Peptides against a protein of PDB entry 6B4E. Designs and how they scored, part 20

Target 1, 295 residues: chain A of PDB entry 6B4E
Amino acid sequence: TNFDKISKMFWHYKDKIAQIKQDIVLPIKKADVNVRNLLSRHKRKINPKFGQLTNSNQQLFKIQNELTQLINDTKGDSLAYHWILNFIAKAVVHQAETEVRVKPESALPLGKLTLYLLVQFPELQELFMARLVKKCPFVIGFTCEIDTEKGRQNMGWKRNNENKWEDNTSYDERMGGILSLFAIITRLQLPQEFITTTSHPFPIALSWHILARICNTPLNLITNTHFVILGSWWDAAAVQFLQAYGNQASKLLILIGEELTSRMAEKKYVGAARLRILLEAWQNNNMESFPEMSP

## One batch from the design tools (peptide; aimed at target 1 L252 E259)

Design b2_p14_3 (made by RFdiffusion4)
Pose (drawn by RFdiffusion4):
Structure b2_p14_3 (pose): chain A 295 residues (1-295), chain P 14 residues (1-14)
Amino acid sequence: as target 1 above (295 residues)
Amino acid sequence: TPGVGTSEFDEPPP
């Protein structure tokens, strides 16, 4: 892995976040009354819909239809359309860092909803990817030091209610949750409406990049967070990763489960212990996936 | 100290 290229990719998405603020978010303050009213009303109607998802496919379709109608209502104004898509991208990532953090299997319905919106409204793709990278750089394998305040900000750290950094556990759980959503998206087939006509926008090769880049990361930059996101990724995508790459995926899973954990053993990272358990469960023919969605 | 990975993992197999 050429980490200079990974850094260039990271800063490309960081620049995209700045561009979104300049060209989508700030100009909306100057939009006409009809646009402001529509966006104010629609953002209220959109916000709770992500938490109304359940394990039921019928409920997923209902929410997809409700959101499709609300988004289509904004297409008469390109700025309002891009603003509501940016709002949705932020809301989906927030849902991943809250609900998916507590209930990892909720990444499956949320991932299906997000993937559907990503192909129904393709302008969402760049907005969503930039948001993921800004909030969880591990999705592209970016890692930098967090000894400095700027490094902490680069890696997606947050502060609590007194300008102190959130504890390591809170950060690790958030990163798992966000990366779990992205991992579900990379291993999902497109919905039937699009599977016959459209290329998957974030395919399973992106999961290969995450694993390979963590395994190629300098060991002095590895933290408990890398093991936690790999465990979250495993729960969400390891079965389909093997279906896609076979013996090569097996070699990579062994590398992360046996060698990456062994090299960092002295650190006694909690996430490394769980990744070893996941490796042993697979070796005992007991690899799990999230239960498929109910009717 | 370098990572545990090797160049064979830089690209996904076909």

Design b2_p14_3_s1 (made by RFdiffusion4, then SolubleMPNN; from b2_p14_3 with T1E S7P)
Fold by OpenDDE base, seed 2:
Structure b2_p14_3_s1 (fold): chain B 295 residues (1-295), chain A 14 residues (1-14)
Amino acid sequence: as target 1 above (295 residues)
Amino acid sequence: EPGVGTPEFDEPPP
């Protein structure tokens, strides 16, 4: 793994976030009042939709259609269109941080919705990835030291108004939630209407890179969070990952589940212990995935 | 110390 390239990718998306602020978020504040009013109304309608998802495909399709209409209403104004997509990108990631972190299986309907939107509105892809990388660099396998404030910030740690860092559990859960969503997206098939005409924007290969890059990360940079997000990934995508890559997938799962955990055993990371349990379940032919959604 | 990975995993299988 060329980590210089990964770092460049990381900073590319960090720069993209800054660009989004300058080119989309700030300019809209000076836009025509009618545009601002439109976006305000749409924001209010869109925001609750992500929390309305259930294990029902019927409900999913309903929300897909509603969001599609709302987004299409903005296409007449490029700035408005990009603003609403950026809002959606932020909202989806926020949903992962809040809901998926406590209910990982909710990543499935959220992931299906997100994948649909990413394909239906290709301009969402860069906006979404930039937000993901900012909030959870693990999605591209980026890791840096967290012994400095800048390092923690780069790895997505939050500070409150008193400059106090969030607690480790909160950080781990947020990262796990975001990674669960991304993992689900990578292992989902495109909707039937797109499968023959469109390439998957975030294919299962990206899951491969996450695992491989973490395995190649210097051990002194490996933390409990790495194991937590690997466990989250495992629950979300391990079954489909094995289906996709077969024996090579098995090697990589053993590498993270056995070798990486063993090398870090002295740290007694709770996340590592859980990953070991997942490995053992797999070895006993008891690997599980999230339940499929209802019609 | 280096990670546990090898160049074999740098790219996904075809």
Scores: peptide ipSAE 0.691, ipTM 0.979, DockQ to the pose 0.933
OpenDDE base, seeds 1, 3, 4, 5: peptide ipSAE 0.690, 0.689, 0.691, 0.690; ipTM 0.979, 0.979, 0.979, 0.979

Design b2_p14_3_s2 (made by RFdiffusion4, then SolubleMPNN; from b2_p14_3 with T1E T6D E8S)
Fold by OpenDDE base, seed 4:
Formats: C-alpha cells, structure tokens, sequence
Structure b2_p14_3_s2 (fold): chain B 295 residues (1-295), chain A 14 residues (1-14)
C-alpha cells in the first residue's frame, strides 16, 4: 500500500470540503430570495425522506421518485442544483451516523437509495465521497495517529462546544454506521435501468481497498475503531465480497479476522472480539447477511 | 510493527 497516495487522496477530499463551502454553501446565502426560498422548501421536504425508509422496496421506489423530482426542480440553477446535492450528501451521512449506528440493517435501504441518487445525479458522487472521507477516513483506508488533536480531527473525531472530545463509544458507533453504509453501497448491484449504461460509481473493489489498506496499516496505528468498522463492514458486505472475489476474498477475511485480531490480542479490543466471533461464524458455515428487502 | 498484509493485496483481483 502506498500510504502517501492515500494521504493525498484524503487531503484532496478535505480540500473539496473547503471548496464546497466557498463555492456552493456561502454563495447561496447571497443568492436571489426566490432561489433561497425554493431551497428552503426543498430542504424541508427532502430531510424527512431518509427516515421514511423501511425494508420495503415499494417504499424505497416511492422515495426515490420523490427525491428525483425535488432535485430536478433545481436543475434550472446550477448553484441551486449543487447546493441541494450537497445537502443530500450531508443528510445521508448524518443518517448513517444516527440511524445505521443503532440499526445496522437500515444501511440496506439507505444504501440502495443513495446508490440510485449517485447514478441518477453524477455530480453527487464527489460531494458524497468528500463528506464520507471527512467524517470517516476509514472509507478510503486512511489512518493516522490520534495522540494529537490534529490527528483526532483528521480521523473524524468531534468536539463539542466546550471543546471536549466525544466518547470512544460514540465515535466507534458513528464510524461503524458510516462504514456500514459505504460497505452496502459497494456491494449493491446497480438498479436494472442503469446496468447497461453506467458503471458502478463505488464498486466492490473499494471494499477490497479498505480491507487491504487496514491490513497494511502499521500495528501501532490500529485501534479498537478499526476492528469495529471491520465488523460493521463484515455484517454489511462479507457475503457479497466472497461471492465477488472467491478465494482471494477468503484470504483477506482471514487476514483481518484471524491474523490482525491475533496480532492485536494483547490490547483486548472489544471490536476485535466481535470480529473474531464473525470469523468463527463463517468458519462454521454460519455467515449471515442482512435480509433482503420486501417487495 | 508493519501490518499483517503485503503488497499482493494492493489491487483487487480482476
């Protein structure tokens, strides 16, 4: 793994976040009042949609259509269009941080919705990826030390208004939620209407890179969070990952589930213990995936 | 210490 390249990628997206603020978010505040009113109305309509997802494909399709219409209403103004997409990117990640963290299987409908939108509106892809990397650098296999304030900030740790860091459990759960969503997206097939015309924007290969990069990460940088997000990834995508890469996938699963956990055993990480349980379930032919959605 | 992986995993299989 070329970690310098990964670092450059990380900072590229950090720069993208700054660019989004300067070129999209701030300019809208000075835009025409009619545009601002439109976006305010759309924001209010869009925001609850993510919480309306269920295990129903019918409900998913309904929400897809509603969001598509709302986004299309903004296409007459490029700035408004990009603003609404950026809002959606933020909202999706927020949903992962709040809902998926407590109900991992909710990543499936959210991931399906997100993948649809990413394909339908290609401009969402960079906006979404930038937000993901900022919030959860694990999605690109980036890791740095967290012994410094800057390191923690880079790894997506939040500070409250009193400059107090969030607790470890909160951080782990947020990272797990975000990674679950990303993992789901990488293992989903494109909707039927796009298969012949569009390549998958975030394919299963990105899951491969996550695992490989973590395996190559210096052990002194490995934390409980790494194991938590690997467990989240496993629940979300391990079955499909094995289907995609076969024996080579098995090697990576063994590396993270057996080798990495064994090398870090002295730390007694709770996340590592969970990952070991997942490995053992697989070895006993009891690997499970999230249930498929209903019609 | 180095990670448990190696460069053979840098790219996914075709």
Amino acid sequence: as target 1 above (295 residues)
Amino acid sequence: EPGVGDSSFDEPPP
Scores: peptide ipSAE 0.675, ipTM 0.976, DockQ to the pose 0.911
OpenDDE base, seeds 1, 2, 3, 5: peptide ipSAE 0.674, 0.674, 0.673, 0.675; ipTM 0.976, 0.976, 0.976, 0.976

Design b2_p14_3_s3 (made by RFdiffusion4, then SolubleMPNN; from b2_p14_3 with T1M T6D E8S)
Fold by OpenDDE base, seed 5:
Parts: structure tokens; sequence; C-alpha cells
Structure b2_p14_3_s3 (fold): chain B 295 residues (1-295), chain A 14 residues (1-14)
């Protein structure tokens, strides 16, 4: 793994976040009052929709259509259009941080919705990826030390208003939630209407890169969080990953589940213990996946 | 300490 390249990618997206603030978020505050009012109304309508997702495809399609209409209403103004997409990108990631972290299977409907929007509105892709990398650098296999304030910030750690870092458990759960969403997106097939006309924007290959890059990460940088997110990924995508890459996938799953956990055994990471259980379940032909959504 | 992987995993199989 070329970690310099990964670092450059990380900083590219960090810079993109700064650009978004400068070019989209701040300018809209000076926009025409009618535009601001439109966006305010749209924001209020969009916000609750992510929480309205269920295990129903019918409900998913309803929400897809509603969001599509709301986004299309902004296309007459480029700034407004990009603003609403950026808002959606933030909202999706926030949903992963809050709901998926406590109910991992909710990543499936959220992932389906997100993938649909990413294909329908290609400009969302860079906005979404930038937000993902900022919040959870693990999505591109980036890792740095967290012994410094800057290192923790880079790895997506939050501070409260009292400059206190979030609890380790909270951080682990947030990272797991975000990665679950990303993992689901990578393993989903494109909707039938798009499969012949466009390439998957975040294909299963990105899951491969996550695993491989973590496997190649210096062991002194491996933390409990790495194992937590690997476990989250496993629940979300391991079955489909094996289907995609066969024996080569198996090698990589063994590498993370057996070799990496064994090399870090002295740390007694709870996340590593869970990953071992997942490995053992697979070895016993009992690998589980999230249930498919209802009609 | 180096990771458990190697450069053979840098790209997914074709």
Amino acid sequence: as target 1 above (295 residues)
Amino acid sequence: MPGVGDSSFDEPPP
C-alpha cells in the first residue's frame, strides 16, 4: 500500500470540505431571500425523511421519489442545487452516526437510498465522499496516530464545547455506523434502471481497499476502532464480498480475522474478540448477512 | 511493526 497516496487522498477531501464551506455554504447566506426561503423549506422537508426509512422497499421508493422532486426543484440555481446536495450528504452521514450505530441493519435501506441519489445526482458523489472521509477516514483506509490533538481530529474524533474528547465507545460506535453504511453501498447492485447506463460510483473494490489498507497499516497504529469497523464491515458486506472475489476474498478475510487479530492479541481489544467470533462463524458455515428488505 | 499484509493486496483481483 502506498500510504503517501492515501494521505494525499485524505487531504484532498479535507480540502474539499473547506472548499464546500467557502464556495457553497457561506455564499448561500447572501443569496436572494426567495432562494434562502426555498432551501429552508426544503431542508425542513428533507430532514425527517431519513428517519422514515424502514425495511420496506415500498417506503424506500416513496422517499426516493420525494427527495428526487425536492432536489430537482433546486436545479434552476446551481448554488442552491449544490447546497441541497451538500445538506443531503451531511444528513446521510449523520443518520449513520446516530441510527446505524445502534441498529446496523438500518444501513441497508439508508444505503439503497444513498446509492440511488448518488447515481441520480452525480454531483453528490464528491460531496458525500468528502463528508465520509472527514467523519470516518477508515472509509479510504487512512490511519494516523491519535496521540496528538491534530491526529485525533484527523481521525474524526469530536470534542465538546469544554474541549473534552468523546468517549472511546462513542467514537467506536460512530465509526462503525459510518463504515456500515459505506460497506452496504459498496456491495449493493445498482438499481435496474441504471445498471446498463452507468458504473457503480462506490463499487465493492472500495471494500477491498479498506481491508487491504488496514492489513498493511503498521501494527503500532492499529487500535480497537480498527477491529470495530472491520466487524461492522463484516456484518454489512462479508457475504457479498466473498461472492464477488471468491478465494481471494477468503484470503483477505482470513488475514483480518485470523492474522491481524492474532498479532494484536496482547492488547485484548473487544473489537478483535468480536471479529474472531465472526471468523469462527464463517468457518462453521454460519456467516450471516442482513435480511433483505420487504416488498 | 509492519502490517500483516503485503503489496499483493494493493489492488482487487480483476
Scores: peptide ipSAE 0.625, ipTM 0.969, DockQ to the pose 0.912
OpenDDE base, seeds 1, 2, 3, 4: peptide ipSAE 0.622, 0.623, 0.622, 0.625; ipTM 0.968, 0.968, 0.968, 0.969

Design b2_p14_3_s4 (made by RFdiffusion4, then SolubleMPNN; from b2_p14_3 with T1E S7P E11K)
Fold by OpenDDE base, seed 2:
Structure b2_p14_3_s4 (fold): chain B 295 residues (1-295), chain A 14 residues (1-14)
Amino acid sequence: as target 1 above (295 residues)
Amino acid sequence: EPGVGTPEFDKPPP
C-alpha cells in the first residue's frame, strides 16, 4: 500500500469540502430569493425522509420516488441542484452517525436509498465521498496519529464549544455507524433498472481497500476504533465479501480477525475482542449478515 | 512496527 497516495486522496477530499463551502454553500446565500425559498422548502421536506426508512422495500421505493422528485425540481438551476445534493450528502452521513450507530441493521435501507441516489444523481458521488472522508477517514483506509489536536481533527474527532474532545465511546460509535453505511453500499447490487447500464459507483473493491490498508497501517497507529469499525464492516459486508472474492477474501478476514487482533492483544481493546468473536463465529460456520428487507 | 499486511493485498482480485 502506498500511503502517500492515500494521504493525497484524503487531502483531496478535505480540499473538496472547502471547495463545496466556497462554491456551493456560500454562494447560495446570495442567490435569488426564489431559489433560496425553494431550497428551504425542499430542505424541510427532504430532511425527515431518511428517518422514515424501515425494513420495508415498499417504503424505500416510496421515499426514493419522493426524493427523486424533490431533487429534480432543482435541476433548472445548477447551483441549487448541487446545493440540494450536498445537503443530502450531509444528511445521509448524519443519519449514519445518529441512527446506524445505535441500530446497525438500519444501514441496509439507508444504504439502498443512498446507492439509488448516487446512481440517479451522479453529481452526488463526489459530494458524498468528500463528506464521508471528512467525517470518517477509515472509509478510504486513511489513518494518522491522534496524539495531536490536528491529528484528532483529521481523523474526524469532534470538539464541543469548550474545546473538549468527545468521549472515546461516542467517537467509536460514530465511526462505526458511518463505516457500516459505507460497507453496505459497497456490497449492495445496483437496482435492477441500472445494473446493465451503469457501473457501481462504490463497489466491493473499496471494502477490500479498507481492510488491506488498515492491515498495512503501522501498528503504533492502530487504535480501538480500528477494531470497532472493522467489526462494523464485518457485520455489514463480510458475507458478501467472501462471496465476491472467495479464498482471497478469507485470507484478508483472517488477517484482520486473527493476525491484527493477536498483534495488538496487549492493548486489550474491546473492539478487538468483539472482532475475535466474529472470527470465531465464522470459523464455526455461523457467520451472519443483516436480515434482508421485507417486500 | 509495520502492519500485518503484505503486498498481496495491495489490490483486489480480478
Scores: peptide ipSAE 0.673, ipTM 0.977, DockQ to the pose 0.939
OpenDDE base, seeds 1, 3, 4, 5: peptide ipSAE 0.670, 0.671, 0.671, 0.673; ipTM 0.977, 0.977, 0.977, 0.977

Design b2_p14_4 (made by RFdiffusion4)
Pose (drawn by RFdiffusion4):
Structure b2_p14_4 (pose): chain A 295 residues (1-295), chain P 14 residues (1-14)
Amino acid sequence: as target 1 above (295 residues)
Amino acid sequence: SKEEELEEIKERLE
């Protein structure tokens, strides 16, 4: 892995976040009353819909239809359309770092909803990817030091209610939740409405990149967070990763489960212990996936 | 190509 290229990719998305603020978020303050009223009302109606998802496909379709109508209502104004898509991208990532953090299997319905929106509204793709990278750089394999305040900001760290950094556990759980959503998306087939006509925007090869880049990361930059997100990724996508790459995926899973954990054994990372358990469960023919969605 | 990359990753983690 050429980590200079990974850094260039990271800063490209960081620049995109700045461009979104300049060209989508700030100009909306100057939009006419019809646009402001519509966006104010629609953002209230959109916000709770992500938490109304359940394990039921019928409920997923209901929420998809409700959101599709609300988003289509904004298409008459390109700025309002891009603003509501940016709002949705932020809301989905927030849902991943809150609900998916507590209930990892909720990444499956949320991933299906997000993938559907990503192809129904393709302008969402760049907005969503930039948001993921800003909030969880591990999705593209970016890692930098966190000894400095700027490094902590680069890696997606947050502060609590007293300018102190959130504890390591809170950060690790958030990162696992966000990365779990992206991992679901990379291993989902497109919905039927699009599977016959459209290329998957974030395919399974992106999961290969995450694993390979963590395995190629300098060991002095590896933390408990790398093991936590790999465990979250495993729960969300390891079965489909093997279906896609076979013996090559097997070699990579062994590398992360046996070798990456062994090299970092003195650190006694909690996530490394869980990743070893997942490796042993697979070796005992007991690899799990989230239960498929109910009717 | 992927085999070479995996051999390099294994060697690195040994």

Design b2_p14_4_s1 (made by RFdiffusion4, then SolubleMPNN; from b2_p14_4, 6 letters changed)
Fold by OpenDDE base, seed 4:
Structure b2_p14_4_s1 (fold): chain B 295 residues (1-295), chain A 14 residues (1-14)
Amino acid sequence: as target 1 above (295 residues)
Amino acid sequence: SMEEELQKLKEKLS
């Protein structure tokens, strides 16, 4: 694992966030009133769609179509188009932080919707990834110290209006929610209409990177959060990961579930305990996956 | 070591 490369990637996306603000968000504030009105209307229509998802493919397809139409309405203006995609990127991540956080299995319909949009609108990919990395650097296997304010900020910690850091549980749950979404995306097959024409924008290999990079992270930087997000990943993608890489996947799962947890045993992390339980369940041929969506 | 094992895995998958 080349951590210098990972750091460069991390900062690339941090810079991308700044660029998005400068080149997309701020310019729209000065755009023509008609454009601003259009975007306001679309925002109001788009925002509730993510909360309307269920474990129904029929409902998913309905929402996909509705969003597609709404996004297409903006294509006549490049700035408006990018603005609405950026809005969607933010909204999806926010949904992961709120809904997936409390109901991990909701990552499946959200992930399917997101993957569809990522393929249908390729310009969404960089916008989405930048938002993910900002909120949850674990998605690219980035870790830094959290003993400083800057370190905590880099790792996606939030402060309230009183400049108090969020509690550990809240942070862990948010990170788990976001990582669950990303994990789901990586293990989903492309929609049928795209399988033969498009490559997967965030393939299962990215899950491999997450696990491998965490395993290679200096132990002094490993926290409970690492194990929490690994557990979230496991629930979301372990079955499909094993299907994809077979014996090699098995070895990596053992590395995170057994070896990494053992090395950190003295810390008695709750997340590590859960991960070990997941490992044991797998060893007993009882690995669970999220239920498939209904027709 | 974990790193060595991961490297071996990576090489096999690359």
Scores: peptide ipSAE 0.027, ipTM 0.700, DockQ to the pose 0.135
OpenDDE base, seeds 1, 2, 3, 5: peptide ipSAE 0.022, 0.022, 0.019, 0.021; ipTM 0.650, 0.671, 0.653, 0.660; seed 1 fails the geometry check

Design b2_p14_4_s2 (made by RFdiffusion4, then SolubleMPNN; from b2_p14_4, 7 letters changed)
Fold by OpenDDE base, seed 2:
Structure b2_p14_4_s2 (fold): chain B 295 residues (1-295), chain A 14 residues (1-14)
Amino acid sequence: as target 1 above (295 residues)
Amino acid sequence: SMEKELKELEEKLK
């Protein structure tokens, strides 16, 4: 594992966030009033769509079509188009932080929707990844020390209006929610209409990187959160991961589920205990996946 | 390669 490369990638996306603010968010505030009004209307229409997702593919397709139309309405103005995509990127991640956090299986419809949009609107890919990395650096396997304010900020910790850090449980759950979404995206097949014409923007190989990079992370930097997000990943993608990489996947799952947890046993992390349970379930041929969506 | 990476990880966690 080349940690310099990972660090460069992390800072690339941090820079991208700054660039987005400078080149997209701030300029739109000075844009023509008609453009601003258009975007305000679209924002109001788009925002509730993510919460309208269910376990129904029919509902998914409806929402996909509605969002596609709304986004296409902005293509006449490049700035407006990028602004609405950035808004969507933020909204999707926010949905992962809130809904997927409490209902992990909701990552499946959200992931399907997101993957569709990422393929349909390629410019969303960098915007989305930048937001993901900012909120949850674990998606690229980045880890740093959290004993400093800057370290916590880099790892996506939030402070409230009183400058108090969020609770560990809140942080863990948010990270788990975001990682669940990303894991789902990596293991989903492209929609049928794109499978022959487009490459997967965030393929299953990215799940490999997440697991491998976490395994290779210095043990003194491993926290309960690492195990929580590994558990979230496991629920979201382990079955498909094994299907994709076979014996090599199996070896890596054993490394995270058995070896990494064993090396960290003295910490008695709750997340590690859960991961052990998941490993044991797998060993007993009882690995579970999220239920498939209804037609 | 994946195999090389796995060996590296195995050695680290040994």
Scores: peptide ipSAE 0.664, ipTM 0.970, DockQ to the pose 0.874
OpenDDE base, seeds 1, 3, 4, 5: peptide ipSAE 0.661, 0.661, 0.662, 0.661; ipTM 0.970, 0.970, 0.970, 0.970

Design b2_p14_4_s3 (made by RFdiffusion4, then SolubleMPNN; from b2_p14_4, 7 letters changed)
Fold by OpenDDE base, seed 3:
Structure b2_p14_4_s3 (fold): chain B 295 residues (1-295), chain A 14 residues (1-14)
Amino acid sequence: as target 1 above (295 residues)
Amino acid sequence: SMEEELKKLEELLS
């Protein structure tokens, strides 16, 4: 693991967020009134769609089609098109922070929708990854110290209007929700219409990177959150990860579930305890996956 | 060690 390379990637996306604000978000505020009105209407139509997802494939396809039409309506104006994609990127991550955190299995329909949009609209990929890294650096295996304000900010901690940091439980749950979504995306197959013509934008190899990079992280930087997001990843993708890499996947799961938890045992992290439970379930041939969606 | 095992895995999948 080259941590310098990971840091460069992290700061690349931090810079991208600043660029998005400068080149997309702020310019739209000065755009033609007709464009602003169009985007306002589309925003209102798009925003509730993510909450309308269920475990139904029929409902998923309906929403996919509706969003596709709404996004296509903006393609005539490059700035408007990128603005609506950036809005979608933010909305998807927000849905992970709010709904997936309390109902992890909801990551499956959300992930399927997101993957479809990422392939259908390639310009969404960079916007989405930038938002993910900003909100949850764990998606690229980045970790820094959180004993400073800047460190906490870099790791996605939020402050309220009174400059008070969010509580540890809230942070852990948000990170878990976002990571669940990303994990699902990495383990999903492309929609049938794209399998032979397009490469997966965020393949299962990115899950490997997350696990490996966390294992190589200096132990003094490992927190309860690391174990929480590993547990979230496990629920979301462990079955498919084993299918993809076989014995090598098994070795890595043992490293995170047994070795990493053992090395941090003195901390008595609740996330680590849960991860050990997941490991035990797997060893007893009871590894669970999210239920498949209905027709 | 964990580090050694991880290195082997990374090399295999590189």
Scores: peptide ipSAE 0.125, ipTM 0.833, DockQ to the pose 0.138
OpenDDE base, seeds 1, 2, 4, 5: peptide ipSAE 0.033, 0.086, 0.043, 0.103; ipTM 0.732, 0.807, 0.749, 0.817

Design b2_p14_4_s4 (made by RFdiffusion4, then SolubleMPNN; from b2_p14_4, 6 letters changed)
Fold by OpenDDE base, seed 2:
Structure b2_p14_4_s4 (fold): chain B 295 residues (1-295), chain A 14 residues (1-14)
Amino acid sequence: as target 1 above (295 residues)
Amino acid sequence: SVEEELKELEELLS
């Protein structure tokens, strides 16, 4: 693992967030009133769509079509188009922080929708990844110290209006929700209409990077959150990961489930205990995945 | 070592 490369990637996306604000968000406030009104209307129509997802593919396809139309309506103005995509990127991540956090299996329909949009609108990819890395650096296997204010901020910790940090459980759950979504995206097949013409924008190799980079992270930087998000990843993608990489996948799962948990046993992390349970379930041929969506 | 194993696995993806 090249940590310098990971760090550069992390800061690239941090810079991208700043660039988005400067070049997309702020300029639109000075745009033509008709454009601003259009975007306001579209925002109101788009925002509830992510919460309307169910375990139904039929419902998914309906929402895909509706969002596609709404986004296409903005293509006549490049700034408006990028603004609406940035809004969508933020909304998807927010949905992961709220809904997927409490119902991990909801990551599947959300991930399918997101993957569709990422392929249909390639400009969404950089916007979405930047938002993911900002909110949950674990998606690229980045970790830094959290014993400083800046370190906590870099790792996606939030403060309230009283400058009080969010509680550990809240942080862990948010990170788990976001990571679940990303994990699902990496293990999904492209929709049939794209599979022969387009490369997967966030392929399963990115899951490999997450696991490998966490395993190579200095132990003094490993926290309960690392194990929580690994557990979230496991539920979301372990089955498909094994299918993709076979014996090599098995080795990596053993590294996170057995070796990493053992090395950190003295900490008695709740997340580590859960990951150990997942490992043991797998060893007993009881590995589970999220249920497939209905027609 | 764990580190050596991970390097080998990463090289397989490259």
Scores: peptide ipSAE 0.030, ipTM 0.712, DockQ to the pose 0.132
OpenDDE base, seeds 1, 3, 4, 5: peptide ipSAE 0.029, 0.028, 0.029, 0.029; ipTM 0.719, 0.705, 0.729, 0.710

Design b2_p14_5 (made by RFdiffusion4)
Pose (drawn by RFdiffusion4):
Order: sequence, then C-alpha cells, then structure tokens
Structure b2_p14_5 (pose): chain A 295 residues (1-295), chain P 14 residues (1-14)
Amino acid sequence: as target 1 above (295 residues)
Amino acid sequence: EEKEEELEEIKERL
C-alpha cells in the first residue's frame, strides 16, 4: 500500500467537506423563503425515519418510499436538493455512530436503505463517502498519529462536555459503528430495481482495501481501534468476503486474526482478543452473519 | 497473481 496515495485520498475528502460547507451549506442561509420553509419542514420529517427502520423488509420499503418522496420534492432547486442529500448523509452516519454502536445488527437495514438512496439519488455518493472518511478514516485505510490535537481531529476524535477528548471506549465504539454500516454496504447486492441496470457504487473490493491497508499499516500506528473496526467489519461482512474472494479471503482473514493480533499481543488490546475469538469460531465452522431481514 | 504476491508480502512482514 502506498500510504502517500492514501493520504492524498484522505485530504481529497477533507477538501470535499470544506467545499460542501462553502457551496451547499452556507449558501442555503441566503435561499428564498420557499426553499428555507421546505427544507425546514422536510428536515423535521426526515430526521426520525432512520430510527423507524426495523428488521422487517416491509418497513424498509415504507421508509424508502417516504424518503424518496421527500427528496423528490426538492429537485426543483439544485441547491436545496444537494442540501437535503448532505443532511441525509450526516444523519445516516450519525445513526451508525449511535444506534449501530449499541445494536450492530441495525447496520443491515440501515445499509439497505442507504444503498437504495445512493443509487436512486446518485449525487448522494460523493457526499456520503466524504462524510464517512471525515468521521471514520479507517474506511479508506487512513491512519495518522494521535499524539497531537490535529492528529486527533484528523482521525475523527470528538470532545466531551469539557473540552476533554472522549474516552477511548466511546471513540472505538463509534468507529466500529460507522465502519459496520460501510462494511454492510460493500457486501450488499443492489436492490432489484437497480441490480439489473446499475453498477454497485461501493462494491466488495472496498472491503479488501480496508483489510489490506490495515495489515500494511506501520505497527507503531496500530491501536485498539484497528482491531475493533476489523471485528465490526467481520460481523458485518466476513461471510460475503469469503464468497467473493475464496482462498484469498481466507488468507487475509488468517492474517488479521492470527498474525496482526499476535504482533500486537503485548498491548493486550480488547479488540484483538475479540478478533481472535471470531477467527476461532470460523475455524470451528461457526462463522456467523447477522440474521437476514424478516418479511 | 498480484494478490498472491501482496498476501505473501504481508505474511512475511507479520
């Protein structure tokens, strides 16, 4: 892995976040009353819909239809359309770092909803990817030191209610939750309305990149967070990763489960212990996936 | 073939 290229990719998405603020978020303050009213009302109606998802496909379709109508209502104004898509991208990532953090299997319905929106509204793709990378750089394999305040900001760290950094556990759980959503998306087939006509925007190869880049990361930059996100990724996508790459995926899963954990054994990272358990469960023919969605 | 080489390199490294 050429980590200079990974850094260039990271800063490309960081620049995109700045461009979104300049060209989408700030100009909306100057939009006319019809646009402001519509966006104010629609953002209230959109916000709770992500938490109304359940394990039921019928409920997923209901929420998809409600959101599609609300988003289509904004298409008459390109700025309002891009603003509501940016709002949705932020809301989905927030849902991943809150609900998916507590309930990892909720990444499956949320991933299906997000993938549907990503192909129904393709302008969402760049907005969503930039948000993921800003909030969880591990999705592209970016890692930098966190000894400095700027490094902590680069890696997506947050502060609590007194300018102190959130504890390591809170950060690790958030990262797992965000990365779990992205891992579900990479292993989902497109919905039937699009599977016959459209290329998957974030395919399974992106999961290969995550694993390979963590395995190629300098060991002095590896933390418990890398093991936690790999565990979260495993729960969300390891079965489909094997279906896609076979013996090559097997070699990579062994590398992360046996070798990456062994090299970092003195650190006694909690996430490394869980990744070893997942490796042993697979070796005992007991690899699990989230239960498929109910009717 | 390229993926096999990359995986062997990762194995040697780790």

